# Designs tried in a protein design run: peptides against a protein of PDB entry 5OOQ. Part 44

Target 1, 227 residues: chain A of PDB entry 5OOQ
Amino acid sequence: YREDVRQVVTHPANALSFLQPGRLVEISVNGKDNYGWGAVVDFAKRINKRNPSAVYTDHESYIVNVVVNTMYIDSPVNLLKPFNPTLPEGIRPAEEGEKSICAVIPITLDSIKSIGNLRLYMPKDIRASGQKETVGKSLREVNRRFPDGIPVLDPVKNMKIEDEDFLKLMKKIDVLNTKLSSNPLTNSMRLEELYGKYSRKHDLHEDMKQLKRKISESQAVIQLDDL

## One batch from the design tools (peptide; aimed at target 1 L118 R119)

Design b2_p22_7_s2 (made by RFdiffusion4, then SolubleMPNN; from b2_p22_7, 11 letters changed)
Fold by OpenDDE base, seed 3:
Structure b2_p22_7_s2 (fold): chain B 227 residues (1-227), chain A 22 residues (1-22)
Amino acid sequence: as target 1 above (227 residues)
Amino acid sequence: SELEERINTVIDFTKEWLESLK
């Protein structure tokens, strides 16, 4: 039931506060294209110019631009459109034995597998010549330093998700891990119900979370300057 | 490079911070 936790963590009410420039995120597009760990460039509210009245789910309502260093070299990266998460055909990570390049891709929150407890120093202009490659080198170095995996933000300790419904969800997951043999279907339905309640409650806290995001970003910049 | 050094510093800091949370 890690997916249930992922849904909560990647919800805009929780995730956006931690999507500062340079934040490491683990990326899986459409549940199949695993780009590994990338670095956040920026994010914005998703808008549809052709259909301004379009309504998106919470997890699809924001576009996150991320630098990845695992893009297949022959991918049609020139067809990528900023803030368009519908990736052109052929955009995919390199497979074993294939060469990869650095690219900036737009993804939805739903494409985030995990949020890392690490931020890279990001160039001011990531689209300038050579800047993506610099970030790519940084990503390689991070992976080298964390052979057992990049540390993930703890939902409670780091992200400060202390909502009662979320805590109940976490507790339920722990219980289910021990009781999965009894009734998996019922247990799954209960987890979905808990997440549903959580989502509805936190839809009302969007403004508050945006403020937290701004504060977090400001503090992060200060910390980077102090290092 | 300067950038690499800064990155390494951040990584080291993060590791230490994570250990302090245990």
Scores: peptide ipSAE 0.013, ipTM 0.339, DockQ to the pose 0.148
OpenDDE base, seeds 1, 2, 4, 5: peptide ipSAE 0.000, 0.000, 0.000, 0.000; ipTM 0.235, 0.249, 0.229, 0.204; seed 1 fails the geometry check

Design b2_p22_7_s3 (made by RFdiffusion4, then SolubleMPNN; from b2_p22_7, 12 letters changed)
Fold by OpenDDE base, seed 5:
Structure b2_p22_7_s3 (fold): chain B 227 residues (1-227), chain A 22 residues (1-22)
Amino acid sequence: as target 1 above (227 residues)
Amino acid sequence: DELQKLIETVLDITEEMLESLK
C-alpha cells in the first residue's frame, strides 16, 4: 500500500506543484541508495539530447535536483551530469562510519520516497561556494528538531488528491495503521524491555555454551596429559 | 522460552502488519 500511495503522490500531476525550491523530500535511488531527506533545488522536464524521441514514464519524465548531505565523501561527484539521473558508478550515500559530503544530485520522481511538509531556505545559486554546505547544515538542524521524523505532506489535506480510488486506499491504510498502533504488543514500552531481556538471555545462553565448550576442551587436554 | 515465544510472536505480528502496509 505504501508503494501505491507513493506512486500517486510522486506522479507529476500531484508532485510538481509541491517541489518548490527548498522543499524537503526523502530520497531513495533505485530502491537501495537511501540518501535520507534532501532539499529540492529545482526541477525540469527530462530531455534526452541524444534521443529526442525517447519516451519516459510519468515518474521518469522529470528531473529533480536535490541537495543531500549524505553523499559518500569518495563518491565521484565530479562525474555527475546535470539533469542526468543515471548516476555514475560510485555515487552512493555514506554508510555507517563513513564520512559524507553535501552534493546536488539529479533524481527522478521515482526516487522520491516521500515529500515533506517543510521547506528550507534555498539559495538562488546553490553552485556557489559554500551554499550546498549551508543547506546541508539546515538539513541537519531539521533532522535534529524532528527526531521522530520530518512531517510528510498529507496527500488529501495538503496535496488535495481527491481521486476516489486513492481515498479508499488511504482509508485502508489508516485502518491498518490504527490496528498496528492499537496492538498492545507493538506500542508497549514493554516490548523493548522484553526484547532487552531476551537479548540478555540469549547472550547468557551463548556464554554458557562457550564455557561448556571450554570446559570440555580443558577436560580433553587433561585426559591427554594423564595418559 | 516463554519470553522468547512471546517476542517471536510479537515480531511476527509486527512484520506481518508492516508487510501488509507496503
Scores: peptide ipSAE 0.000, ipTM 0.284, DockQ to the pose 0.015
OpenDDE base, seeds 1, 2, 3, 4: peptide ipSAE 0.000, 0.000, 0.000, 0.000; ipTM 0.331, 0.253, 0.271, 0.252; seeds 1, 2, 3, 4 fail the geometry check

Design b2_p22_7_s4 (made by RFdiffusion4, then SolubleMPNN; from b2_p22_7, 13 letters changed)
Fold by OpenDDE base, seed 5:
Structure b2_p22_7_s4 (fold): chain B 227 residues (1-227), chain A 22 residues (1-22)
Amino acid sequence: as target 1 above (227 residues)
Amino acid sequence: SALEAQINTVIDFTEEMLKSLE
C-alpha cells in the first residue's frame, strides 16, 4: 500500500508544487541507498542533451536537487554532474560508523520516499562555500527535534489529492490502521484486496504509458530515419 | 499543538542560522 501511495504522491502533478526550496524529502535512491531526510534546492524538467527525443516516465521526468548530510565522506562527489540523476559509482550514504559529509545530489521523483510537512530556510546560493554544511546542521537539528520522525504531508489534507480511487485507498488505509489494533487479519485481507485491485490498475496504466512511450519512441525513430 | 510549536522552533532555528552566515 505504501508504494502505491508513494507513486501517487511523487507524481509530478502532485509533488512539484510541494518541492519548494527547503522542503524536506526522504530520499532512497534506486530503492537501496537511503540518504534519510534531505532538503530540496530546486527542480527542473529532465533534458537529455544527447538524446532530445528521450522519453522518460513521469517519475523520472524531473530532476530534483537535494542537500543531504549523509553522503559517505570518501564518495567521489566531484564526479557528480548537475542534473544527471545517474550517480557515479561510489556515491552512497555513509554506513554505520562511517563519516558523512553534506552534498547536493540530483535525484528523480522516484527516489523520494516521503515529502515532509516542513520547509527549511535555504541559502540563496547553496553552492557557495559553507552553505551546504549550514543546511546540514539544520537537518541535524530537525532530526533532533523530531526523534519520532519528521511529519509527512497528508496527501489529502495538505496535498489536496482528490482522485477518487486514491481517496478510497486512503480511507481504507485509515480504517486498517485504526482496526489493526483489533483484528489485523480481516482488515489486512480487505485492504490487500483493494490494494491489489488498485495496484493492478496502476500497473496497467503504467504499462499503457510505457507502451505509448515505446510507440512514440519508435515513431520518433522512424521520423528521424525518414529525415 | 506541540508539533506546531516544534515546527516553528525549527523554522526559527534555520532562520537564525542563515542570518549568522550572512
Scores: peptide ipSAE 0.025, ipTM 0.427, DockQ to the pose 0.063
OpenDDE base, seeds 1, 2, 3, 4: peptide ipSAE 0.006, 0.000, 0.008, 0.016; ipTM 0.289, 0.294, 0.285, 0.318; seeds 3, 4 fail the geometry check

Design b2_p22_8 (made by RFdiffusion4)
Pose (drawn by RFdiffusion4):
Order: structure tokens, then sequence, then C-alpha cells
Structure b2_p22_8 (pose): chain A 225 residues (1-48, 51-227), chain P 22 residues (1-22)
């Protein structure tokens, strides 16, 4: 349900109104590369010089400044409106230095929208400007070690559509349902949940393999035939 | 540096968050 709410928040109709310059966002592009918290510089509509149609979330491209880019990542390959990050551009690993950079992203690559926003120079492309902004991101990350506060979708973003409101209530219901479980006030919860979640991943992982073996035992494209 | 010198204070909820952080 929370992932369902995220899509409603990041949809251009609601998200674009709050994508002013300097807006803080948590970037997780394609659910793989997590760049941490960054600052939005600008955004524009995506125009595919074949006029291809795009999904609502991919219909727009946002340039954001990050402070967790891998230092030896080849940033010279980036095109201004191409959100497909070339192979080799990745977030710095846990033991590798980082460098401030600007990357393009689609809206689907935004994990959360913050209620804070930085002062940004007019030309982020200017010399040393992207570096200076990266310093500010490092300070915000210090004052907020647990995380940056998110915008409230209803109170702040004034999202009042009825279908969305039922979705929010569905979450509150499951939370109070979760808070009424005997294990909520237990010390072994982290231990038992992790022990179970590992067994569950295997079950789902084994089920994936179990089906592959059976379909391949028989002829391959007999069904296609 | 003060947090208010880094963060833009054009929004009411931002002002409250900054005051709480300070």
Amino acid sequence: YREDVRQVVTHPANALSFLQPGRLVEISVNGKDNYGWGAVVDFAKRINNPSAVYTDHESYIVNVVVNTMYIDSPVNLLKPFNPTLPEGIRPAEEGEKSICAVIPITLDSIKSIGNLRLYMPKDIRASGQKETVGKSLREVNRRFPDGIPVLDPVKNMKIEDEDFLKLMKKIDVLNTKLSSNPLTNSMRLEELYGKYSRKHDLHEDMKQLKRKISESQAVIQLDDL
Amino acid sequence: LKLSEIVNLDEEWTKETVEEAE
C-alpha cells in the first residue's frame, strides 16, 4: 500500500507543483541505485525527435544534484535529457569516495519528497557550483542523521481525491492491526522476523526455480507450436 | 553555519522544521 501511495505522490499532477528548485528528494533510480538525498535543480517535459509516447511517470525528467556519486564514475557520458544512466555510473560503495554531480531522472526514480529545500546558485553548471551545493547536502545529512522529513501528502500537498483518501485509511487500518499483534512488544521480533523473512525469500526463490525445471523437462516450444 | 542560512524559509512548515532542528 505504501508503494501504491508513492506512485500517487510522484505522479506529475501532484509532484510537479512541489518540484521547485532546491527541493530535497530521495533518489532511488529503477529501485537499484540509491543515491541518497539530493537537491532538485529544474525539470522539463520529456520529448522522445521521434515523438514517442511516454508513461505518466516517465513523461518528465528532473535534474538533481547528488553527493554520493562514485568518484571514478564517468560523468562525461550523461546527456541532459536522457535518464538512462550509462553503465558504470553508480552510487559510491560503502568504502569508496564520493563526488557531487548532476544526474537526470524520471519521476519514478524519486523515493520521497522533502519539506526542506536549499539555496542554489543560478548556474549550477558554473564552475564549482555543483561542488558548493554538495557541501550543503552533507550538512543537511548531518543535522538529520535519521533522515529528512517528508512532505505530508494530505496536509501539505493538499491531495484530497477520494480514492487516495481510502488508500491512506487502508494503511492506518493495517498499522493498528499490526500494533495489536502479540509480537509487537517482543524483544525477539527482529530475530524471528529476519529468521522468517529469510525462509520466505527462499520459498519464493525456490518456487521460481521449481517451475522452470518442470517446463523445461518437456519440449520447449510445444505450447507455441 | 546556521541551518537557516542553508535552507530556504519561504514555507511555513519549513520554518517549523528548522526551528525544531535548531

Design b2_p22_8_s1 (made by RFdiffusion4, then SolubleMPNN; from b2_p22_8, 10 letters changed)
Fold by OpenDDE base, seed 3:
Structure b2_p22_8_s1 (fold): chain B 227 residues (1-227), chain A 22 residues (1-22)
Amino acid sequence: as target 1 above (227 residues)
Amino acid sequence: MKLSDIIALDTEETRELVAKAE
């Protein structure tokens, strides 16, 4: 269900009005390269100058330029072409232990994992020396201030998506999320009652905590697979 | 660095989010 929500949210009819300069977006290119949260520079309709009759899917019909601060330092960023979402070989996010740099990358709407409910003040000329690094610092600060994650735009409350089928989808997700929160607690309470009886005899408090965690994790995984 | 200096306060909700994170 998360992908279904993403498809609706990132559709041009919904997303473009929220892709103002500085809008925070979570970026995943080709479902593999996770750049984390970046900031929108601008967007444009995808035009193939060589083939004006080229038809793109809705999610590939626009190019969004975004500043990321997670680009691998040795990535061939000089080979990046403005408004070309086909990234050169070697363009990737830094892995753990690797150094990263700030870069402007062109992505499609399909590469947006989520749209944040925050917008940075953007420099007038992001291509000027040092400006992308300034944005990078701002991104780091935002991430630091929101350790639980950058708040995502609510598709209904914020984006005003009023499609009936979408609303039904959202309601279904809410029900599932409610079950996620209630079932582990119910199971944990039963486990606590059970282990409370046993812990008086066998010092099983640590085993109880571990088991509760495993049950909660297992239920979370099962429910995440259902979403 | 203040969040209010780097984040645009476009909506009341954003303002509240920033205020909570300061």
Scores: peptide ipSAE 0.611, ipTM 0.947, DockQ to the pose 0.731
OpenDDE base, seeds 1, 2, 4, 5: peptide ipSAE 0.602, 0.604, 0.578, 0.575; ipTM 0.945, 0.947, 0.945, 0.944

Design b2_p22_8_s2 (made by RFdiffusion4, then SolubleMPNN; from b2_p22_8, 8 letters changed)
Fold by OpenDDE base, seed 2:
Structure b2_p22_8_s2 (fold): chain B 227 residues (1-227), chain A 22 residues (1-22)
Amino acid sequence: as target 1 above (227 residues)
Amino acid sequence: MKLSDIIALDEEHTRKIVEEAE
């Protein structure tokens, strides 16, 4: 059920509006490499320059750059390519007893475990000397202040996910948490339905964005003709 | 360091959390 909620929360239609610079997100790459809580730098739609016709899943269609303070010190961070979520071999979080450093890593939405209800003040230029370390200090301070974990955005109250099926899912999760009666199959089917609805919503939003751009371009052309 | 120095307080829910944590 947590994965089902995560899929809805991290869908572009819901997540992107909450991935402002400084937004805290919990990061797990490939389901194995847990970097803990990081801070969003920016995000962009994933573009494959070598294969422009590449189709990505919704959760892999955007790249989020995040500052983490848990990168293993001997990781080949110099091999990181901006907006390339395929991380080089050896890029991993520090294990217990290992030293860590701050790094900016590109991740997909699928690598977000949770979205925090906190947002850091971010430096204007995170690539400037010492800026990543400043964010790293802030991350450490936040973790220190929230020993029970950084508060997570409420999907309904904070993210305003008003889908009736999602609300029903959340209610069922609450009931199941109380009754331990797992009906995973019913919830899986509902997740697929929800995913379908969000996918359609995202497509509509993208269409609207394209339409607005076309309108703006047309208006700009008209203004140029009037000059 | 105060949380208010490092956390953006433009969101109401964030303000409440920070106020409770200070």
Scores: peptide ipSAE 0.591, ipTM 0.943, DockQ to the pose 0.655
OpenDDE base, seeds 1, 3, 4, 5: peptide ipSAE 0.552, 0.567, 0.558, 0.550; ipTM 0.937, 0.941, 0.939, 0.937

Design b2_p22_8_s3 (made by RFdiffusion4, then SolubleMPNN; from b2_p22_8, 9 letters changed)
Fold by OpenDDE base, seed 2:
Structure b2_p22_8_s3 (fold): chain B 227 residues (1-227), chain A 22 residues (1-22)
Amino acid sequence: as target 1 above (227 residues)
Amino acid sequence: MKLSDIIALDREETREIVKEAE
């Protein structure tokens, strides 16, 4: 059920409005490389310049740049390409006993484990000298102040996900958490239904944006012809 | 360092969280 919730929360239709600069996110790349909590720099729609016809899943269709303070010190961070979520070999979090550094890494929405209910003040230019380290210090301070974990956004209360099936899922999770302290939450058939609904909503939103752009372009052309 | 110096306090809920953590 946690994965089911994560899929809904990290869907572009829900997540993007909460990925403001400084938003804390918990990062796991490829389900193996846990970077812990990082801070969002920015995000952009994934564009493959070499293959414009490339179709990405909803969770892979956006790239989020995040500051992490857990990058292994000897990682080849110079090989990182902006807006390329395919990380070079050797890019990994520091293991126990290893030294870490601050880095900006591009990730997909699928690499977000959770979205925090906190946002850091972010420097205007994160690429400027010392700015990543400043964010890294802030991340350490936040982690120190929240020993029980950084507060996670409530999907219903904070994210205002009002889908009835999702609300039912959340209620079931609450009931199970109260009754079943030990059983791993099974993937529900409802996740696929929820995913389908959110995918459709996202598609409609993109269609509306395209339509608004076309209307704006048409109006601009009309105004130019009237001059 | 105060949490209020590093966390954006643009939401009431965030202010409450920070206040409870300080």
Scores: peptide ipSAE 0.559, ipTM 0.936, DockQ to the pose 0.644
OpenDDE base, seeds 1, 3, 4, 5: peptide ipSAE 0.550, 0.545, 0.549, 0.542; ipTM 0.936, 0.937, 0.937, 0.934

Design b2_p22_8_s4 (made by RFdiffusion4, then SolubleMPNN; from b2_p22_8, 9 letters changed)
Fold by OpenDDE base, seed 3:
Structure b2_p22_8_s4 (fold): chain B 227 residues (1-227), chain A 22 residues (1-22)
Amino acid sequence: as target 1 above (227 residues)
Amino acid sequence: MKLSDIIDLDEEHTREIVKKAE
């Protein structure tokens, strides 16, 4: 059930509007590399320059750049490519007893375990010297202030996911948590239906992105004419 | 360090959380 909720929450139609700069997200890469809570820098639609016709799953169709403060110190961070979610070998969180550093890593939506109900103030240029470390300090402070864990966005109250099937799923989870019922819901069919309903929201987001791009392009042309 | 110094309080639900944590 938790995975089903995660799939809905991290779907582009729901997640992207909450991935503002500084948004805290809990990161797990490849189901094994837990970086803990990081801060969103930005996101972009995944584009394959070599294969523009490449089709990605919804959860792999966007790349989110995040600052983490748990990167293993000897990780080959210099090999990280912006907007390439395929991380080089050796990129991993620090284990117990290992030193960690701050790094910006590109992840997919599928690598988001949870979306926090907090957003950090982010520096304008995260790549400038010392800026990642500043964010890292802020992350440590937030973790210190929330020893029981960083508050997660409520999918219904905060994210306004009002899909009836999702609401039913949430209610079932609540009932299971209260009644200690161990019966797994086979939600695969419901998940597909949910994705179909969210496609419209995703389309609207893409339309907005295209519009913003056109505006930016037009502004760039105007600036060239003024030179 | 105050939480309000590091947390963006643009969202109402965030303000509520920070207020409870301070």
Scores: peptide ipSAE 0.510, ipTM 0.931, DockQ to the pose 0.669
OpenDDE base, seeds 1, 2, 4, 5: peptide ipSAE 0.505, 0.510, 0.494, 0.496; ipTM 0.928, 0.931, 0.926, 0.928

## One batch from the design tools (peptide; aimed at target 1 F18)

Design b2_p23_1 (made by RFdiffusion4)
Pose (drawn by RFdiffusion4):
Structure b2_p23_1 (pose): chain A 225 residues (1-48, 51-227), chain P 23 residues (1-23)
Amino acid sequence: YREDVRQVVTHPANALSFLQPGRLVEISVNGKDNYGWGAVVDFAKRINNPSAVYTDHESYIVNVVVNTMYIDSPVNLLKPFNPTLPEGIRPAEEGEKSICAVIPITLDSIKSIGNLRLYMPKDIRASGQKETVGKSLREVNRRFPDGIPVLDPVKNMKIEDEDFLKLMKKIDVLNTKLSSNPLTNSMRLEELYGKYSRKHDLHEDMKQLKRKISESQAVIQLDDL
Amino acid sequence: PLPYYEDTEEDFEKYLEEHKEKE
């Protein structure tokens, strides 16, 4: 349900109105590379040129400044409007130095939109400008160690469509349902939940393997035949 | 480091009006 709300928020119709320069966003590209909190510089429509049609979320590309780029990552390979990050460009590991950089992303790569925004120079491409912005990101990350506050989708972003409102109520219902469980006020909750979630991952992981073995025991493309 | 802004409700309304005017 929360992932469903994220897609509604990041859709161009609602998200683009609040993608002003300097807007703080949490970037998680393709659900794998988590660059932390960054600052939006600009955005433009994606033109595939071969004029290929794009998905609504991929229809736009946003350039964002990050402060968690791996230091030896080859940033010289990036094309301004190509959001496919080349192999080797990755967020810095937990023990590796970081460097400020600018990357292009589609809207699907935004985890959350912040209510804060930075002062940014006119030319981010100018000498030392991307570095200066990275310093500001480091300070915001210090004042807000637990995280950056998110924009309220209804109160701030004024998203009032009825289908979306029912979705928000579906979440509140499940939360009060969760808050009424006996385990909510328990000390062993983190222990038992983790112990269970590991057993559940295996069950789902084992089920994936269990099906592969059976289909391969028989002839391969007999079904295709 | 450079400063930052915390946007108000009035700023958000202006952004929505400016975005509708551009359409």

Design b2_p23_1_s1 (made by RFdiffusion4, then SolubleMPNN; from b2_p23_1, 10 letters changed)
Fold by OpenDDE base, seed 5:
Structure b2_p23_1_s1 (fold): chain B 227 residues (1-227), chain A 23 residues (1-23)
Amino acid sequence: as target 1 above (227 residues)
Amino acid sequence: PLPYEVLTDEDFEKLLEEYEAQL
């Protein structure tokens, strides 16, 4: 159920509108590398220059750059490639007792565990010397102020996810948290239906964006030819 | 000063409107 909610929340159709600079997100890469709460720098649509025909899942179709303050100090951060969510070997969070540093890492939406109801004030240039560390200090302060955990966005109240099946899922989770009656199969089927709806919405949305860009580009070319 | 802001419901509505306007 938590994964089902996560899949809906982190779908591009829902998540992208909440990935503003400074948005706090809880990060788990490949289901094993937990970086904790990081701050969004920016995001971009994933483009494979080597294989332009590459098809990504919805949750892998965008790259989110995030500042984390939990990077292992001896991680080969110099090998990080901007907009490449395939992290080099050795890029990992610090374990207990290890020293950590601040780093900007590219992740997919699938690596977002939770989206926080907090936004950091971000430096204008995160790549400038010392700016990542400033964000790191802010993250530490947030963690200090929220010992019970950073408040997570409400999918319904904050994210305005109004899909009836999702609302039913949320109600079921609330009931299950009270009654422990899980029907995983029913929830998985509903998730698949929801995913299909969001995927179609995303595809249409991207098609519309591409169409708008093409129209704008065509108009710009026409204006250039008319000059 | 706090290094963060807590967004209100009104802030979220504005963010959604701004995002939709950029689509």
Scores: peptide ipSAE 0.411, ipTM 0.874, DockQ to the pose 0.483
OpenDDE base, seeds 1, 2, 3, 4: peptide ipSAE 0.219, 0.283, 0.388, 0.350; ipTM 0.598, 0.759, 0.863, 0.834; seeds 2, 3, 4 fail the geometry check

Design b2_p23_1_s2 (made by RFdiffusion4, then SolubleMPNN; from b2_p23_1, 11 letters changed)
Fold by OpenDDE base, seed 2:
Structure b2_p23_1_s2 (fold): chain B 227 residues (1-227), chain A 23 residues (1-23)
Amino acid sequence: as target 1 above (227 residues)
Amino acid sequence: PLPYEELTDEDYEALLEEYEASL
């Protein structure tokens, strides 16, 4: 059920509206490399220059650039290619006892475990010297302030996902948390139908990018005066 | 100053409304 919710939440039709600069997202790459919570820099539709006819799944069709503060210090970060979510070998989070650094990594929507209800105030130029480290400090501060975990966006209340089948799924999850048995497999089939409905919003995604930039720029200016 | 903001339901409604208005 959690995976089913994740699939809906991270679908472009839902997720992209919430991937503003500074949005916190919990990152897991390839199901094994957990970077923890990172901050969104931006996102773009995935374009394969070598194969323009490449068709990606919805969850792989966008690249999200995120700042993480958990990159292993000796990772070959210089080999990172912007907008290439296929990370070079050796790019990994720091293990226990290892030192970490801040890095910007490109991920797919499928690598998002959760979308947080928090946004960091992002530097104007994240590529400038020291700016990633500033974000890293902010991430540490957030983690310090939320020892029980960063609050996750409510798919219904915050994201306004009001599809009946999704609501039923959420209710079932709530019931399961109260130790009632429901069959998870039956709900997964209905999610595919939901995705079909969400795909109709694809044309709206480009418009969202422009809006997000404007909002972020406007908010950043206001908050810089208050900082 | 807090390096972050926590968004409220009202903030999200506003974001969605602004998005819809931009379309």
Scores: peptide ipSAE 0.345, ipTM 0.829, DockQ to the pose 0.415
OpenDDE base, seeds 1, 3, 4, 5: peptide ipSAE 0.195, 0.363, 0.326, 0.348; ipTM 0.689, 0.849, 0.817, 0.838; seeds 1, 3, 5 fail the geometry check

Design b2_p23_1_s3 (made by RFdiffusion4, then SolubleMPNN; from b2_p23_1, 9 letters changed)
Fold by OpenDDE base, seed 2:
Structure b2_p23_1_s3 (fold): chain B 227 residues (1-227), chain A 23 residues (1-23)
Amino acid sequence: as target 1 above (227 residues)
Amino acid sequence: PLPYEELTDEDFDKLLEEYKASL
């Protein structure tokens, strides 16, 4: 059920509206490399220059650039390619006892485990020297302030996902959490139907990107004045 | 100053309204 919810939440029709600069997202790459909470820099539609006819799944169709503060210090970060979510070998989070650094990594929506209800104030130029480290400090501060975990967006209340089948799924999850019997397989089938509905909203996402940039720019200016 | 903001429901509503207006 968690995966089913994640699939809906991270679908472009839902997620992109919340991927403003500074938005916190929990990152798991390839289901194994957990970077923890990172901050969104920006996102773009995935374009394959070598194969323009390449069709990506909805969850693979966008690249999200995120700042993480958990990159292993000896990772070959110089091999990171902008807008290439296929990370070079050796790019990994630091393990326990290893030192970490801040890095900007490109991920797909499928690598988002959760979307937080927090947004960092982001530097204007994240690529400038020291700016990633500033975000890294902010991430550490957030983690310190939220020892019980960063609050996750509520799919219904915050993200306004009002699909009836999704609402039913959420109710079933709640029931399961109370140890009542539910059928996970039936819910998964209904989620596929939901994805079909969300896919139709894909054309609306480019307009959303432009709006998000404007909002982020305006808010960044306001916050800089308050800093 | 806090390095972050927590968005309220109102903030989300505004975001959605702005999104709808951009369509």
Scores: peptide ipSAE 0.249, ipTM 0.787, DockQ to the pose 0.423
OpenDDE base, seeds 1, 3, 4, 5: peptide ipSAE 0.191, 0.483, 0.074, 0.419; ipTM 0.712, 0.902, 0.690, 0.845; seeds 3, 4, 5 fail the geometry check

Design b2_p23_1_s4 (made by RFdiffusion4, then SolubleMPNN; from b2_p23_1, 11 letters changed)
Fold by OpenDDE base, seed 4:
Structure b2_p23_1_s4 (fold): chain B 227 residues (1-227), chain A 23 residues (1-23)
Amino acid sequence: as target 1 above (227 residues)
Amino acid sequence: PLPYEELTDEDYDKLLEEYEKSL
């Protein structure tokens, strides 16, 4: 059930409207490399210049650039290419006892574990010297202030996902969380139908995202001047 | 100052209202 919710939440028709600069997202690359919570820089539609006819799944059709503060210090970060989600060999999070650094990594929507209800104030040029480290300090401060975890965006109240099948899924999860007893596997068959409904909302959600981004950028600029 | 903001339900409602007005 949690994976089913994740698939709906991270679908472009839903997620893109909430991926403003500074939005916190929990990152797991390829289901293996857990970077923890990072901050969104920007996103773009995935374009293959070498193969313009390449078809990507919905969850792989966009690239999100995120700042993480958990990159292993000896990772070949110089080989990272903006908007290329195929990470070089050796790009990984730091393990226990290893030192970490800040890096901007390109990820797909499928690498988002959760979307937070928090946004960082982002510098204008994250690629400028020292700016990633500033964001890294902010991420550490957030983690310190939320020891029980960063609050997750509510799919219904905040994201306004009102699909009846999704609401039923959420209710089932709530019941399961309270009763510990019911089998989470039964809802996988409805995902394709849900995705079909979300594809039609894609254009509207992109427009909403652009608007939300503009609002967030304007607010961030005002607050940076007052800080 | 806090390096972050927490978005409220009201913030999301306002964002949606502003979007609807822009359409």
Scores: peptide ipSAE 0.343, ipTM 0.832, DockQ to the pose 0.339
OpenDDE base, seeds 1, 2, 3, 5: peptide ipSAE 0.360, 0.359, 0.387, 0.373; ipTM 0.843, 0.841, 0.865, 0.848; seeds 1, 2, 3, 5 fail the geometry check

